Peptides against a protein of PDB entry 1IK9. Designs and how they scored, part 259

Target 1, 211 residues: chain A of PDB entry 1IK9
Amino acid sequence: MERKISRIHLVSEPSITHFLQVSWEKTLESGFVITLTDGHSAWTGTVSESEISQEADDMAMEKGKYVGELRKALLSGAGPADVYTFNFSKESCYFFFEKNLKDVSFRLGSFNLEKVENPAEVIRELICYCLDTIAENQAKNEHLQKENERLLRDWNDVQGRFEKCVSAKEALETDLYKRFILVLNEKKTKIRSLHNKLLNAAQEREKDIKQ
Target 2, 207 residues: chain A of PDB entry 1IK9 as posed
Amino acid sequence: MERKISRIHLVSEPSITHFLQVSWEKTLESGFVITLTDGHSAWTGTVSESEISQEADDMAMEKGKYVGELRKALLSADVYTFNFSKESAYFFFEKNLKDVSFRLGSFNLEKVENPAEVIRELIAYALDTIAENQAKNEHLQKENERLLRDWNDVQGRFEKAVSAKEALETDLYKRFILVLNEKKTKIRSLHNKLLNAAQEREKDIKQ
Target 3, 195 residues: chain B of PDB entry 1IK9 as posed
Amino acid sequence: MERKISRIHLVSEPSITHFLQVSWEKTLESGFVITLTDGHSAWTGTVSESEISQEADDMAMEKGKYVGELRKALLSVYTFNFSKESAYFFFEKNLKDVSFRLGSFNLEKVENPAEVIRELIAYALDTIAENQAKNEHLQKENERLLRDWNDVQGRFEKAVSAKEALETDLYKRFILVLNEKKTKIRSLHNKLLNA

## One batch from the design tools (peptide; made by RFdiffusion4, then SolubleMPNN)

Design b2_p30_8_s1 (from b2_p30_8, 20 letters changed)
Fold by OpenDDE base, seed 2:
Structure b2_p30_8_s1 (fold): chain B 211 residues (1-211), chain C 211 residues (1-211), chain A 30 residues (1-30)
Amino acid sequence: as target 1 above (211 residues)
Amino acid sequence: as target 1 above (211 residues)
Amino acid sequence: KSYNSLDEFLEDEKKEEKEFENELKELEER
């Protein structure tokens, strides 16, 4: 089962934050349980897949698009843009919500809720779920933080090895060229020496032929 | 202001999860506000720095050690080890808690609480704080996850550059040796050729002198 | 010859150079 809790404001009680809990199996399209609370009273309703399909048809909306609007309205809470307006009558237990666009307001859905006999149990379970979610998210944060620190250490190690490899490559090239120039210069000097000896021997032979 | 909410079990109501909220400024030693709720009723008390100091003295405990025990009892909740036992009388509004060790049980602290007139406001504010904490922790988790993905990409980039640098160093060394050997062999061939010409010239001169 | 290192190459060069210097000295003493 999946669950989302959001804070909402009711048109009838705009100064009192209400909490909207939605619970579903795998997909919101398969139906859901909706729970409303003000921290004292609670109200619950079950919405079936057939009701979701009928509301989509009545709106002349494609089912996937309608479920997408339900997800935004019921799971996101009232974002600061007041795009979704929530209404609830404590007398009739009738809950409905509207989508407000610039030039168009329309009812997105409506549900009959039932007053919960023991609201304290619903409120305790809701707080327990929030505390469990906080603990799970804290454990994930601590794990991700440790992993970030590990990855940063590993990056610094490889970066330092890379810089050493670059410097070692440049040093190797410079050393090899120096050693090569030394050996080559020795060979060039020997070639010049042998060439001079050949020239001298040829000059001496020309002198010996001239008696 | 710092805040922690924990779930606890009262000895008088072991089947009903209670919630213990503690709020303080900077350090728990400077005093704190304690709030207890069962999801229907709420009770609040203020504990001063002077009361904390007096309780430490009455226990013959060093103040820093006593505050350390308060932090474990009141902020950690009941861990699975039942090391801390919580008691509350709804009639007297007297809250006290004990530390249970293998052969020693002792009272760690006691507080007079006052019943809150509007518990729904306390419960709504508590749920709001939980939802805000969830949202903040989710945003931190998403940020840390993106940063982990960035660090992993950066590590893979540097690792790939390092491997290329190692291979390029080995290739450079091999290429330089090949080039050096070619040039050196040309010089050696010239030296040998000049040497043979000198030998031939010397042999011809010896023949001309015998002639 | 394939050399595994510059040091091996330089040692072989020093050996060939010494042999060549000895042959040249024998030619000058004749």
Scores: peptide ipSAE 0.036, ipTM 0.812, DockQ to the pose 0.483; fails the geometry check
Fold by OpenDDE base, seed 4:
Structure b2_p30_8_s1 (fold): chain B 211 residues (1-211), chain C 211 residues (1-211), chain A 30 residues (1-30)
Amino acid sequence: as target 1 above (211 residues)
Amino acid sequence: as target 1 above (211 residues)
Amino acid sequence: KSYNSLDEFLEDEKKEEKEFENELKELEER
């Protein structure tokens, strides 16, 4: 079961924050339970998948698009853009909400709610859910923070090894070249010396033949 | 201003969850506001630094230790260990709590509360605070998650570069050795050939002299 | 010969060079 609690303002009572709880199984499309509270009274209604489908059909809206609008209206809270207006009659227990566009306002949906006999229980459960959610989110935050610190250490360790490897590669190349050039130069010098000795020996032999 | 909301169970009403809100400036030692609610009624009291000091003195407890116990009792919620017992009289508005040790139970503190005239406002504000805290914690979680994903990518990138650098270093060393050994062996062969020519020339000269 | 290190190669080179110099000296001395 999923749940979302949002703050809303009712057109009839703009001075007091109301809370809109929506609870559903798997998908909002399959139906949901809606609860409205002002912190003193509570009202609850159940909306079935068939009612959602009927409302979509009555609006001549594709069901997926309609459910998308329901999700924005009911789960997002009143974002700063007054795109959704909420109305509730405590007398009729009739809840309805409108989508306000620049040149057009239209009713998006309406629900019959029932006044909860024990609103304190609903309010306590709502607060419990909020506190549980806070605790879960705090535990996740602490876990993610510890993991971030681990990943940062691991990154620094590999980065330091990489820099050492780059430097060691450059140093190795330079050192190998220097050492090999020295040995090659010694061999070249020895070759030159031996060639000169051979040339001298040949010149001496040519002198000895010429008496 | 700091705030903590906790679930508590009252000895008088163990079947219904109560909520204990504590609010303070900078340190709990400087005093705090305590609010108790059952989701229908609310009671509030202010505890001054002087009252905290007096309670610590009356208990013959060091103030820092006493404040440490207050923090555990009032801010931690009832952890699974029933170390703290909470009592409240709705008639007298007297709130007190006890610390239960294996062989000793003692009163840790007591406060006079006042019944709030508009409990719905307190409850709405409490729910608002919970929703704000949830939103803030969600935003932190999303940020930390994105940062974790970034750090993991960065680690993988550096690790891959490091592995390539190690392999390239080993390949460089091996290639340089092979090339230089070939060149040196060619030089050695040339030196040996020149020596053999010198030896042959010397032997021929010795034959010509004997001849 | 596969050399495991440059130093091993350089040491073997120095040995071979010294042996070769000694053989040459023995041939110059007869």
Scores: peptide ipSAE 0.024, ipTM 0.811, DockQ to the pose 0.429; fails the geometry check
Fold by OpenDDE base, seed 5:
Parts: sequence; structure tokens; C-alpha cells
Structure b2_p30_8_s1 (fold): chain B 211 residues (1-211), chain C 211 residues (1-211), chain A 30 residues (1-30)
Amino acid sequence: as target 1 above (211 residues)
Amino acid sequence: as target 1 above (211 residues)
Amino acid sequence: KSYNSLDEFLEDEKKEEKEFENELKELEER
């Protein structure tokens, strides 16, 4: 089961933060359980897949789009732009929410809730879920941090090897050229010496022919 | 201000999870505010630095060690080993906790709490803090994940450059060697040709002398 | 000749060079 808790403000009680818990299996489309609390009282309702389909039809909205709007409204709360307005009557247990557009506000959904007999249990369970989620997220953070530190070490190691490889390549080229130039110069000197010996031998022959 | 919420079990109410909130400035040693709730009622007390010092003295425990034990008891709850036992009387508002060792249990601390007049506000604030902490931890997780993905890309890029550098070094050595051999072989051929010309010139001179 | 290393080539070059210098000396000495 997936769960999301968000804080909302009710139009009737704008000074009192309420908490909206939505619980679902796999997808919100298959239905969900909605729980509202003010930290003292709690109210719960179940919304079936058939009710979601009926509300989408009544709104003349495509089901996937409607579920997408439900997800935004119910799982993100009002959001930073107050795009959604929440209404609840404690007397009627009627919960409804509106989408506020620039020129048009419309009811996005409505649910009949039931007052929970033992709200403290619901509140305790909600707090437990929050604490569990915090602990799980902390463990993930610690794992990711250790992995980051590992990846950074591995990067530094490869970078250092790469820099050594570049330097070693340049050094190799320089060394090979120096060694080659030495040998080549020796061969050039020998060629020059042999040419001079040939020139001398030719000059001596010309002298011997001239008696 | 730093805060920690933990779940605890009271000896008097083992079936009802309680929540222990501890709030402090910088260090627990400077004092803290303790809040206990069952999701319906709440109780709060303030513990001063002087009270912590007095409790450490009364226990004949070094203050830093005592604060270390307080931190383990109050910030981790019972923990996985039930090392700490929590007791609270709703009638007396007396909260105390014991450290359970194998052969000895002793009272680690005790606090007089006061019943909160508006527990719903304390509970709402506690839930808000949990939700804020979840959101902050999620944002940190997303950041760390993106950083991991970046570091992995950067590692792959450097690794690929390193492998290319190694291959290019080996190729350079082979290419330079081939070029050097070609040039040296040309010089050797020229030296051999000059030697043969010198030999022929010497043989012709020997013939001219015999002639 | 296929050389396995530049160092092996350079050593063989030094040997051939010495042989060639010796042959040249023998030619100057007749």
C-alpha cells in the first residue's frame, strides 16, 4: 500500500492546519482511503474505483486526466500556488475540493467521510508512518552519501592515472626522439667520414695519373 | 533549535505508542524541552542545564557521560535492544526512564511534566515538523542522486580517456619505432654503398701499383 | 630483421656499427 500525507487548510478553519492522508494500492485509479485530521479528531472515507469513474464521467473529464488532477490535489495539498481549495464540514462530514483557475473555480471531487471513534489511534499511526519514512529516507541519504564518496575517490584515482599516462606519453615521445637523433647523428657522421675518404682516394688517383 | 521525535512505550501503557519530542539549542547539555504525547493528550516539561548538572551529580556520573546517556535514551527511544524503559504517570505527570543493564537497572532521569491545555496544537506542530523533515530529506535524496549520476558520468568519461591514452601511448611507441627503423635502414644502406666504393677504389689502386 | 624493442634495435645497431668500423680499419691497414 502506498500512502501520502499532506497538510491542507480548510476554508472553514484557515487557522488550523489539517492533515490529509491518502492511501492506495498501486494506482490512485483503483480507489483510495482518505483520512482527515486536525490533531484531535479524525475522519475517514473510502473512495472506490467506480466512484472515481463516476466523478470523471460527471465532470465530463477523461479518467486518466481526472486521476491526474486528483493526484495533484490530494497528494500535494494546496501546493505553492493555492490551486486547490479544501472544504470540510464537521457536522455533515462532507469533504470537497475545488480547482482554482484564473477565471473559473470548479469542484474537482467530493467525499463523505465518517468520524473516527478513536482518533488518537489514527493520529499515532500517522505519526508512526512519518517517523518510519524519516528513518528510511535517512538511511537512503547515508547510503547515497557513502556512494558519492566512493565515486569521488574512484574518479580521483582514474584522473590521477590519466594525468600520469599523459605525462608518460609525452616523456616517451621525447625520450624516443632523443635516442633516435643520437643514433641518426652517428650514422650521418659516418656517412660524412666515408665521403671524405672517397674524395681523398679520388684525388690521390688523379695525382698518380698526372707523371 | 534542534528537535528529535521518537516513539516510546510506557510501562503503564505498553499497547499505546507514545511519542517523545526533545528540543534543544546546540547541545542537550544546555537544557532541553521534552514533550510527550499519545496522539490525544500532550505533556511538556523544560529541563535546564542546572537540572542536568544536578542529576549527573546525584548519579555520581561525569556530566559528558550523563548527557551521552540522556542522548541515547531520549533521542533514540527504547532502541532495538530495549535498553531504556520509560515510565509516565498521567495523574502525577511524573516522567522517568531507566537504563536496563544485564544485572542492574537504574533510573537515568526524571522530569515533572505539565499537561498541555491544547494538545491538538502540539500534535499538529509535531506532524508539521515530521512532514517538513520528510520533504527536506527527499530534496537531499534527489540532490544526492543527481550528484551520483553526475559523478558516474564523469568517471566514465575519464576512464574512457584513460583507456584511449594507454592505447595511444602503445601506438605511438610502435609508430615511432617503425619510422626510426626505416630511416636508419636508409642510412645503413648508404654506409654500405660508400664502403663498397672505397673497397673498389683501393683495389684499383693496388692494380695500378702492380701495374 | 624484426626487433622486439627499440633497445634491441639500438643494441644491434651498435654491434653492426662496431663491425663496420672494424672492416673499415682492416681496409685502411694493406
Scores: peptide ipSAE 0.024, ipTM 0.811, DockQ to the pose 0.487; fails the geometry check
Fold by OpenDDE base, seed 1:
Structure b2_p30_8_s1 (fold): chain B 211 residues (1-211), chain C 211 residues (1-211), chain A 30 residues (1-30)
Amino acid sequence: as target 1 above (211 residues)
Amino acid sequence: as target 1 above (211 residues)
Amino acid sequence: KSYNSLDEFLEDEKKEEKEFENELKELEER
């Protein structure tokens, strides 16, 4: 089961933050349980897949689009100010919500809720869920932070090895060339010396033949 | 102001999860506000730095050690089972807690609380704080996750460049040596050839002189 | 001479070797 708790403001009680819990299995499309609380009273209702389908049909909206709007309205928390308006009558237990756009306002959905007999239990469970979620998210954050620090160290280590490898490659190339040139120049000098000796020997022979 | 909400079980109501909020400035040692709720009623008290000091003195405990025990008792949530026992009288509004060790049990602290007139407001504010904390922690988690994914990519990129650099260094060394040996061998062959020509020329001269 | 590459060095060596072979041929042809 998936759950989302959101803060909402009711048109009837705009000064009092209410909390809207939605619980569902895998997707909102399959239906959901909606719970409303003001921190003293709680109201709960179940919305079926059939009711969601009927509401989409009544709105002449494609079901996937309608469910997408439900997801924004019911799960986004206080979305950007005034996009979704929530209404609840404590007398009738009738909950409805509207989408307000610049040029159009329309009812997005409506549900009958029932007053919970033991609201304290619902509120305690809601707080427990929040605390559990905080603990899980904190543990995940600590894990991700440690992993981040590890990855930074590992990156720095490889970067330093890479820079050393580049420098070592350049140094090796330079050293090999220097040694190569030295040895080659020695060989060239030896060749030139031998050539000069051959030239001199040939010139001396030519002189000896010319008596 | 720092805040911690923890779930606790009261000895008087062990079947009902209570919530203990502690709020403080920088350190518990400076004093704190304690709030207890069962999701219907709430009780609040203020504990001063002087009361903390007095309680530490009465316990014959070093203040830093005592504050460390307060931190564990009041902020750790449900610590390991049975290490801290919480007691509250709704009649007297007297809250006290005990540390239970294997061979010793002792009272760690006691506070007078006052019943909150509007518990719904305290409960709503507590839920708001939980939701804000969840949102902040989620945003931090998403950021850390993206950062970790970036660092992994960056690590893989540098690792791949490093491996290519190593291979390129080995290839360069091998290629340079092959080319070097070729040229050196050519020069050595030329030197040997010239030396043989000189030796032959010297032998011919020695024949011509003997002739 | 500072060579910027092994290829440049090897080309210069080939030139010098060819010059040296030509000088040797001129000596064998007197």
Scores: peptide ipSAE 0.025, ipTM 0.811, DockQ to the pose 0.469; fails the geometry check

Design b2_p30_8_s2 (from b2_p30_8, 20 letters changed)
Fold by OpenDDE base, seed 4:
Structure b2_p30_8_s2 (fold): chain B 211 residues (1-211), chain C 211 residues (1-211), chain A 30 residues (1-30)
Amino acid sequence: as target 1 above (211 residues)
Amino acid sequence: as target 1 above (211 residues)
Amino acid sequence: MSFSSLDEFLEEEKKEEEEFEKELKELEER
């Protein structure tokens, strides 16, 4: 089961933060449970897949698009742009929300809620869920931090080995060339020496033929 | 201001999860505000640095050790070992907690609380704090995840460059040796050829003298 | 012969060169 808690402001009670909990299985399209609370009272309602489909049809909106708007409205709370307005009557237990566009506002959805007999239990469970979520997120943060520190060490180690490899390659090339040039120069000197000895021997033989 | 919310079980109401909020400035030793709630009612009390010092003295415990025990009791909730037991009288508003050791239980601290007139406001603020903490922790998790993905890419890039550098170093050494051996063998062949020519010239001169 | 190192190659070259210089000197000395 997935759950999202959001803070909302009701048009009727803008000074009192309300909390909107939405709970669903796998996908919001399959239906959801909505819970509204002011920290004293709570109201709940179940919305079925059939109701979501009917609301989409009544709005002449494609179901996937409608569910996408429900997700934005109900799971984000009051987005930073006040695009969604929430209304609730405690007397009728009627909850409805509107999408506000530049020149047009329209009702996006409406639900009949029921007043919870034991709101304290709902509130306690909501706080427990928040505390569990905090603990899970903290454990994930600590894990990711340790992994980041590991990856940074591993990167530094490979980077240092790479820099040493680059320097060692350049040094190897330079050293090999120097050693090779020395040996080649010795062989060239020996070739020149032998060539001069051959020239001298030929000159002496030409002198001996000339008596 | 620092804050910690923990779930606790009261000895008098073990079936009802209570929430213990502790708020302090910089250090718990400087004093704190304690808030207890069952999701319907709330009770608050302020504990001063002087009260903490007096409780430590009355217990004949070093202040730093006592504050360390307060931190474990009040900020961890019921630790996994049930080492701390919490008691509260709604009638007297007297809150006390005990440390349970193997053969000895003792009162660690006690506070007079006051019933909050508007518990809904305290509960709403507590839920707001939980939601803010969730949002902050989620943002940190997303940041750390992106950083992990970056570091992993950077590591793979350097590792691949390092492996190429190692292979290129070995290839360079092998190629330089092959080329050098070829040139050197050509020079050796030339030296041998010149030497054989010198030997032949000497042998011919020795024949001409005998002749 | 595949020399395992440059140093081994250079040492063998030096030995071959010393032998060649000895043979050349023995031929100059008849």
Scores: peptide ipSAE 0.024, ipTM 0.812, DockQ to the pose 0.452; fails the geometry check
Fold by OpenDDE base, seed 5:
Structure b2_p30_8_s2 (fold): chain B 211 residues (1-211), chain C 211 residues (1-211), chain A 30 residues (1-30)
Amino acid sequence: as target 1 above (211 residues)
Amino acid sequence: as target 1 above (211 residues)
Amino acid sequence: MSFSSLDEFLEEEKKEEEEFEKELKELEER
């Protein structure tokens, strides 16, 4: 089961932060459990897939689009732009929420909730879920931090090897040229020596022809 | 101000999860605010640096060591080993906790708490803090994940450049050797040609002398 | 001489070889 808890402000009690918990199995479309609390009282209701489908039809909205709006309203709270307004009557246990557009507000959905007899248990479980989520997220963050530190070390190691490879390539080229120039100079010296011997032999022959 | 919320089980009410909130400014040593709740009622007390010092002295424990034990007890809850036992009387508002060693349990600390008149506000604020902490940790997680993905890309890029550098070094060495062998072979051919010319010149001179 | 490239080295070697072949030909032609 998936869960999301959000802070909301009720139009009737704007000074009292309320918490809206939505729980669902796989998709919000298949239905969900909604729980509202003010930290003292709690109210819960179940919304079926049939109710979601009916509400989408009543709104003349495509089901997938409607569920997309439900997701934004119920899982994000008011959001950063107060695009969604939440209303609840403690007397009727009737919860409804509106989408505020520039010139038009419309009811997006409404649910009948039931007052929880033991709100303390619901509140404790909600706090437990928050603490579990914190612990899980902290463990994930610590894992990611260790992995980032590993990747940074691995990057530095490869970078250092790469720089050494570049320098070693340049050094190799320079060393090879130096060695080949030495060998080539030895061959050039031998060629020059042989030329001088040929020249001397030719000059001696010219002297022998001239007696 | 720093805060930690932990789950604890009271000896008097082991079936009811309680939440222990500890809040402090910089260090637990300078004093802290302790809040206990069962999700319906809340109790709060302030512990001063003087009380911490006095309790350390009464225990004949070095202050830093005592604060270290307080940190383990109050910020970790029972911990994984139930090393700490928590007791609270709703009537006396007296909270105390014990450290359980194999053969000896001893009182580590005790606090007089006061019942909060508006527990719902304390509970709402506690839930708000949990939700804020979740959001902050999620944002950190997403940031670390993006950094991890960046570091992995950067590693792959450098690794690929390194492998290309290694291959290019080997190719360079092979190419240089091939080119230098060609030049060296030309010089060797020239040396052989000059030796043959010298040999022929010497043979002609020997013929001329015999003639 | 520090050659900047193998190609520059090979070009200089080729020039020196051509000069040396000219000197050798002038020696064969006395």
Scores: peptide ipSAE 0.032, ipTM 0.814, DockQ to the pose 0.450; fails the geometry check
Fold by OpenDDE base, seed 3:
Structure b2_p30_8_s2 (fold): chain B 211 residues (1-211), chain C 211 residues (1-211), chain A 30 residues (1-30)
Amino acid sequence: as target 1 above (211 residues)
Amino acid sequence: as target 1 above (211 residues)
Amino acid sequence: MSFSSLDEFLEEEKKEEEEFEKELKELEER
C-alpha cells in the first residue's frame, strides 16, 4: 500500500492546517482511501475505481488525465500556487476540491466522508507513519552518505594511480632514450675508428706503389 | 532549536502509543521543552538547566553522564530493549521515567506537565514538523543520489583514462625497443662490413709484398 | 646535440650515415 500525507487549507477554515492522507494500492486509479484531519477530528472515505471512472466521465475527461489531476491535487497538496482549492463541510461531511485556472475554476472531484469515532487512533497512526518514514529516509541518507564517501575514496585512489602512470610514462621515455643514445654513440665511435683505419691502410698502399 | 519526536509507551496505557516531543537549544543540558500527546490530549512542560542539575545532584550522578542518560531516554524512545519505562498520571500531570537495569530500576527523572488547552494546535504543529522533516530528508536523499551518480561518472572517466595510460605505457616501451633494435642492428652490420674490408686490405698488401 | 625526440635523433643518424657511406665509397674508388 502506498500513502501520502499532505497539508491542505480548507476554504471554510483557512487559518487551520488540515492534513489530507491518501492511501492506495499500486495506482490511484484502482481506488483509494482518503482521510482528513485537523488534529482533533478525523474523517475517512473510500473512493472506488468505479467512482473515479464516473467522475472522469461526468467531467468529460479522459481517465488517465483525470487521475493525473487527482494525483496533483491529492498527493502534492495545494502546492505553492494555490491551483487546487479544498472544501469540506463538517456538517454534511462533503469534501470537494476545485482546480483554479486563470479564467475558470471547476470542480475536480467530490467525496462523502464519514466522521471517525476514534480520531486519536487515526492521528496516532498518521504520526507513526510519519516517524517511520523519517527513520527510513534517515537510513537511506546514511547509506547514500557512506556510498558517497566510498566513491570519493575510490576516485582519489584511481586518480593517484593515474597521475603515477602519467609520470611513469614520461620517465620511461626519458630513460629509454638516454640508454639508446649511449649505446648508439658507442657504435658510432667504433664505426669512425674502423673508417680511419681503412683510410690509413689505403694511404700506405699508395705510398708503397709509388719506388 | 533542535527537536525530536519519539514513540513511547506509558505503563498505565501500554496499548496506546504516545508521542514524546523534546525541544532544546544546542544542548539538552541547557534545558528543554517536553510535550506528551496521545493524539487527543497534549501535555507540556519546561525543564530548566537548574532542574537538570538538581536531578543529577539528587541522583549523585555526574551532570554529563546524567544528560547522556536523558538523551537516551527522551530522544531515542524506550528503544527495543525497554531499558526506559515511562509513567504519566493524567490526574496529577506528573511524568516520570525509570531506567531498568538487570537488578535495579531507578527513577531517572520527573517533570510536572501542564495539560494543553488546545491540543489540536500542538498535534498539527507536530505533524507539520514531521512533514517538513520528511521533505528535508527527501531533498537530501535526492542531492546525495545526484552526487553519487556524478562521483560514479567521474570515477569511470578517470578509470578509463588510467587504463589508456597503462596501455600507452606498454605500447611506448615496445615501440622504443623495436626502433632501438633496428638502428642497433644497422650499426652492427656496418661495423662487420668495415672489419671485413680491413681484413681484405691486409691480405692484398701481404700478397703485394710477396710479389 | 640534444634532440627533442627519438625520431629527430634517428633522422640525424641517417644523415650522418649517408655522409659516412659517401666518404667510404670515395676511398674504394685511388
Scores: peptide ipSAE 0.031, ipTM 0.814, DockQ to the pose 0.494; fails the geometry check
Fold by OpenDDE base, seed 2:
Structure b2_p30_8_s2 (fold): chain B 211 residues (1-211), chain C 211 residues (1-211), chain A 30 residues (1-30)
Amino acid sequence: as target 1 above (211 residues)
Amino acid sequence: as target 1 above (211 residues)
Amino acid sequence: MSFSSLDEFLEEEKKEEEEFEKELKELEER
């Protein structure tokens, strides 16, 4: 089962933060359980897949688009731009919410809730879930931080080996060329020496022919 | 101000999860505010630096060690090994906790709490803090995940450049040797040719003298 | 001949050069 808790403000009680819990199996489209609390009282309702489908049809909205709007309204809380307005009557236990666009407000959905007999149990379970989620997220953060530090060390090691390889390549090239030039110059000197000896021998032979 | 919320079980109500909130400025040694709730009622007490120092002295414990035990008891909740036992009387509003070691249980500390008139406000604020902490930890997790993905890409890039550098070094060495051998062999062939010409010239001169 | 190292190549070149210098000197003394 998936769960999301958000803060909302009710039009009837704008100074009191309320908490909206939504719980569902796999997809919000398959239905969900909604729970509202003010930290003292709690109210719960179950919304079926058939109710979601009927609300989408009544709105003349495609089901996937309607579920997408439900997800934004019920799981993200009041985003910074008051796009969703929440209404609840404690007397009728009727919960409804509207989407507010520039020149148009329209009812997005409505639910009948029931007052919970033991709200303290719902509130304790909600706080337990928050604390479990904090602990899980902290453990994940610590793991990601350690992995980040490992990856940074591994990057620095390979970078240092790469820089050494570049320098070693340049040094090798320079050394090989120096050694090559030395041996080549020796051979060039030998060629010049042999050429001079041949020239001298030819000149001596021309002198010996000329007596 | 720093804050920690933990789950505890009271000896008087072992079936009901209680929540222990501790709030402090910079260090627990400077004093703290403790709040206990069962999701319906709340109780709060302020513990001063002087009370912490007096409790440490009464226990004949070094202050830093005592504060270290307070931190384990009050901020980590009941660890998996029931090392800390929590007691609370709703009648007297007296809260005390014990450390349990193999053959010895001893009282670690005690506080007088006051019943909160509006527990719903304390509970709402506690849930708000949990939701804020979840949101902050999620944002941090997303950031660390993106950073890990970046570092992994950067590592793969440098590793690939390093492997190319190693291969390029080996290829350069092999190419330089091949070029060197070619030029050297040309020079050796020229030397041998000049030597043979010198030998032939000497043999011809010896023939001309014998003639 | 693929020399395994530049040093082996340079040593063989030095030997060939010493032999070649010896032959050249024997030709000049004749």
Scores: peptide ipSAE 0.024, ipTM 0.812, DockQ to the pose 0.468; fails the geometry check

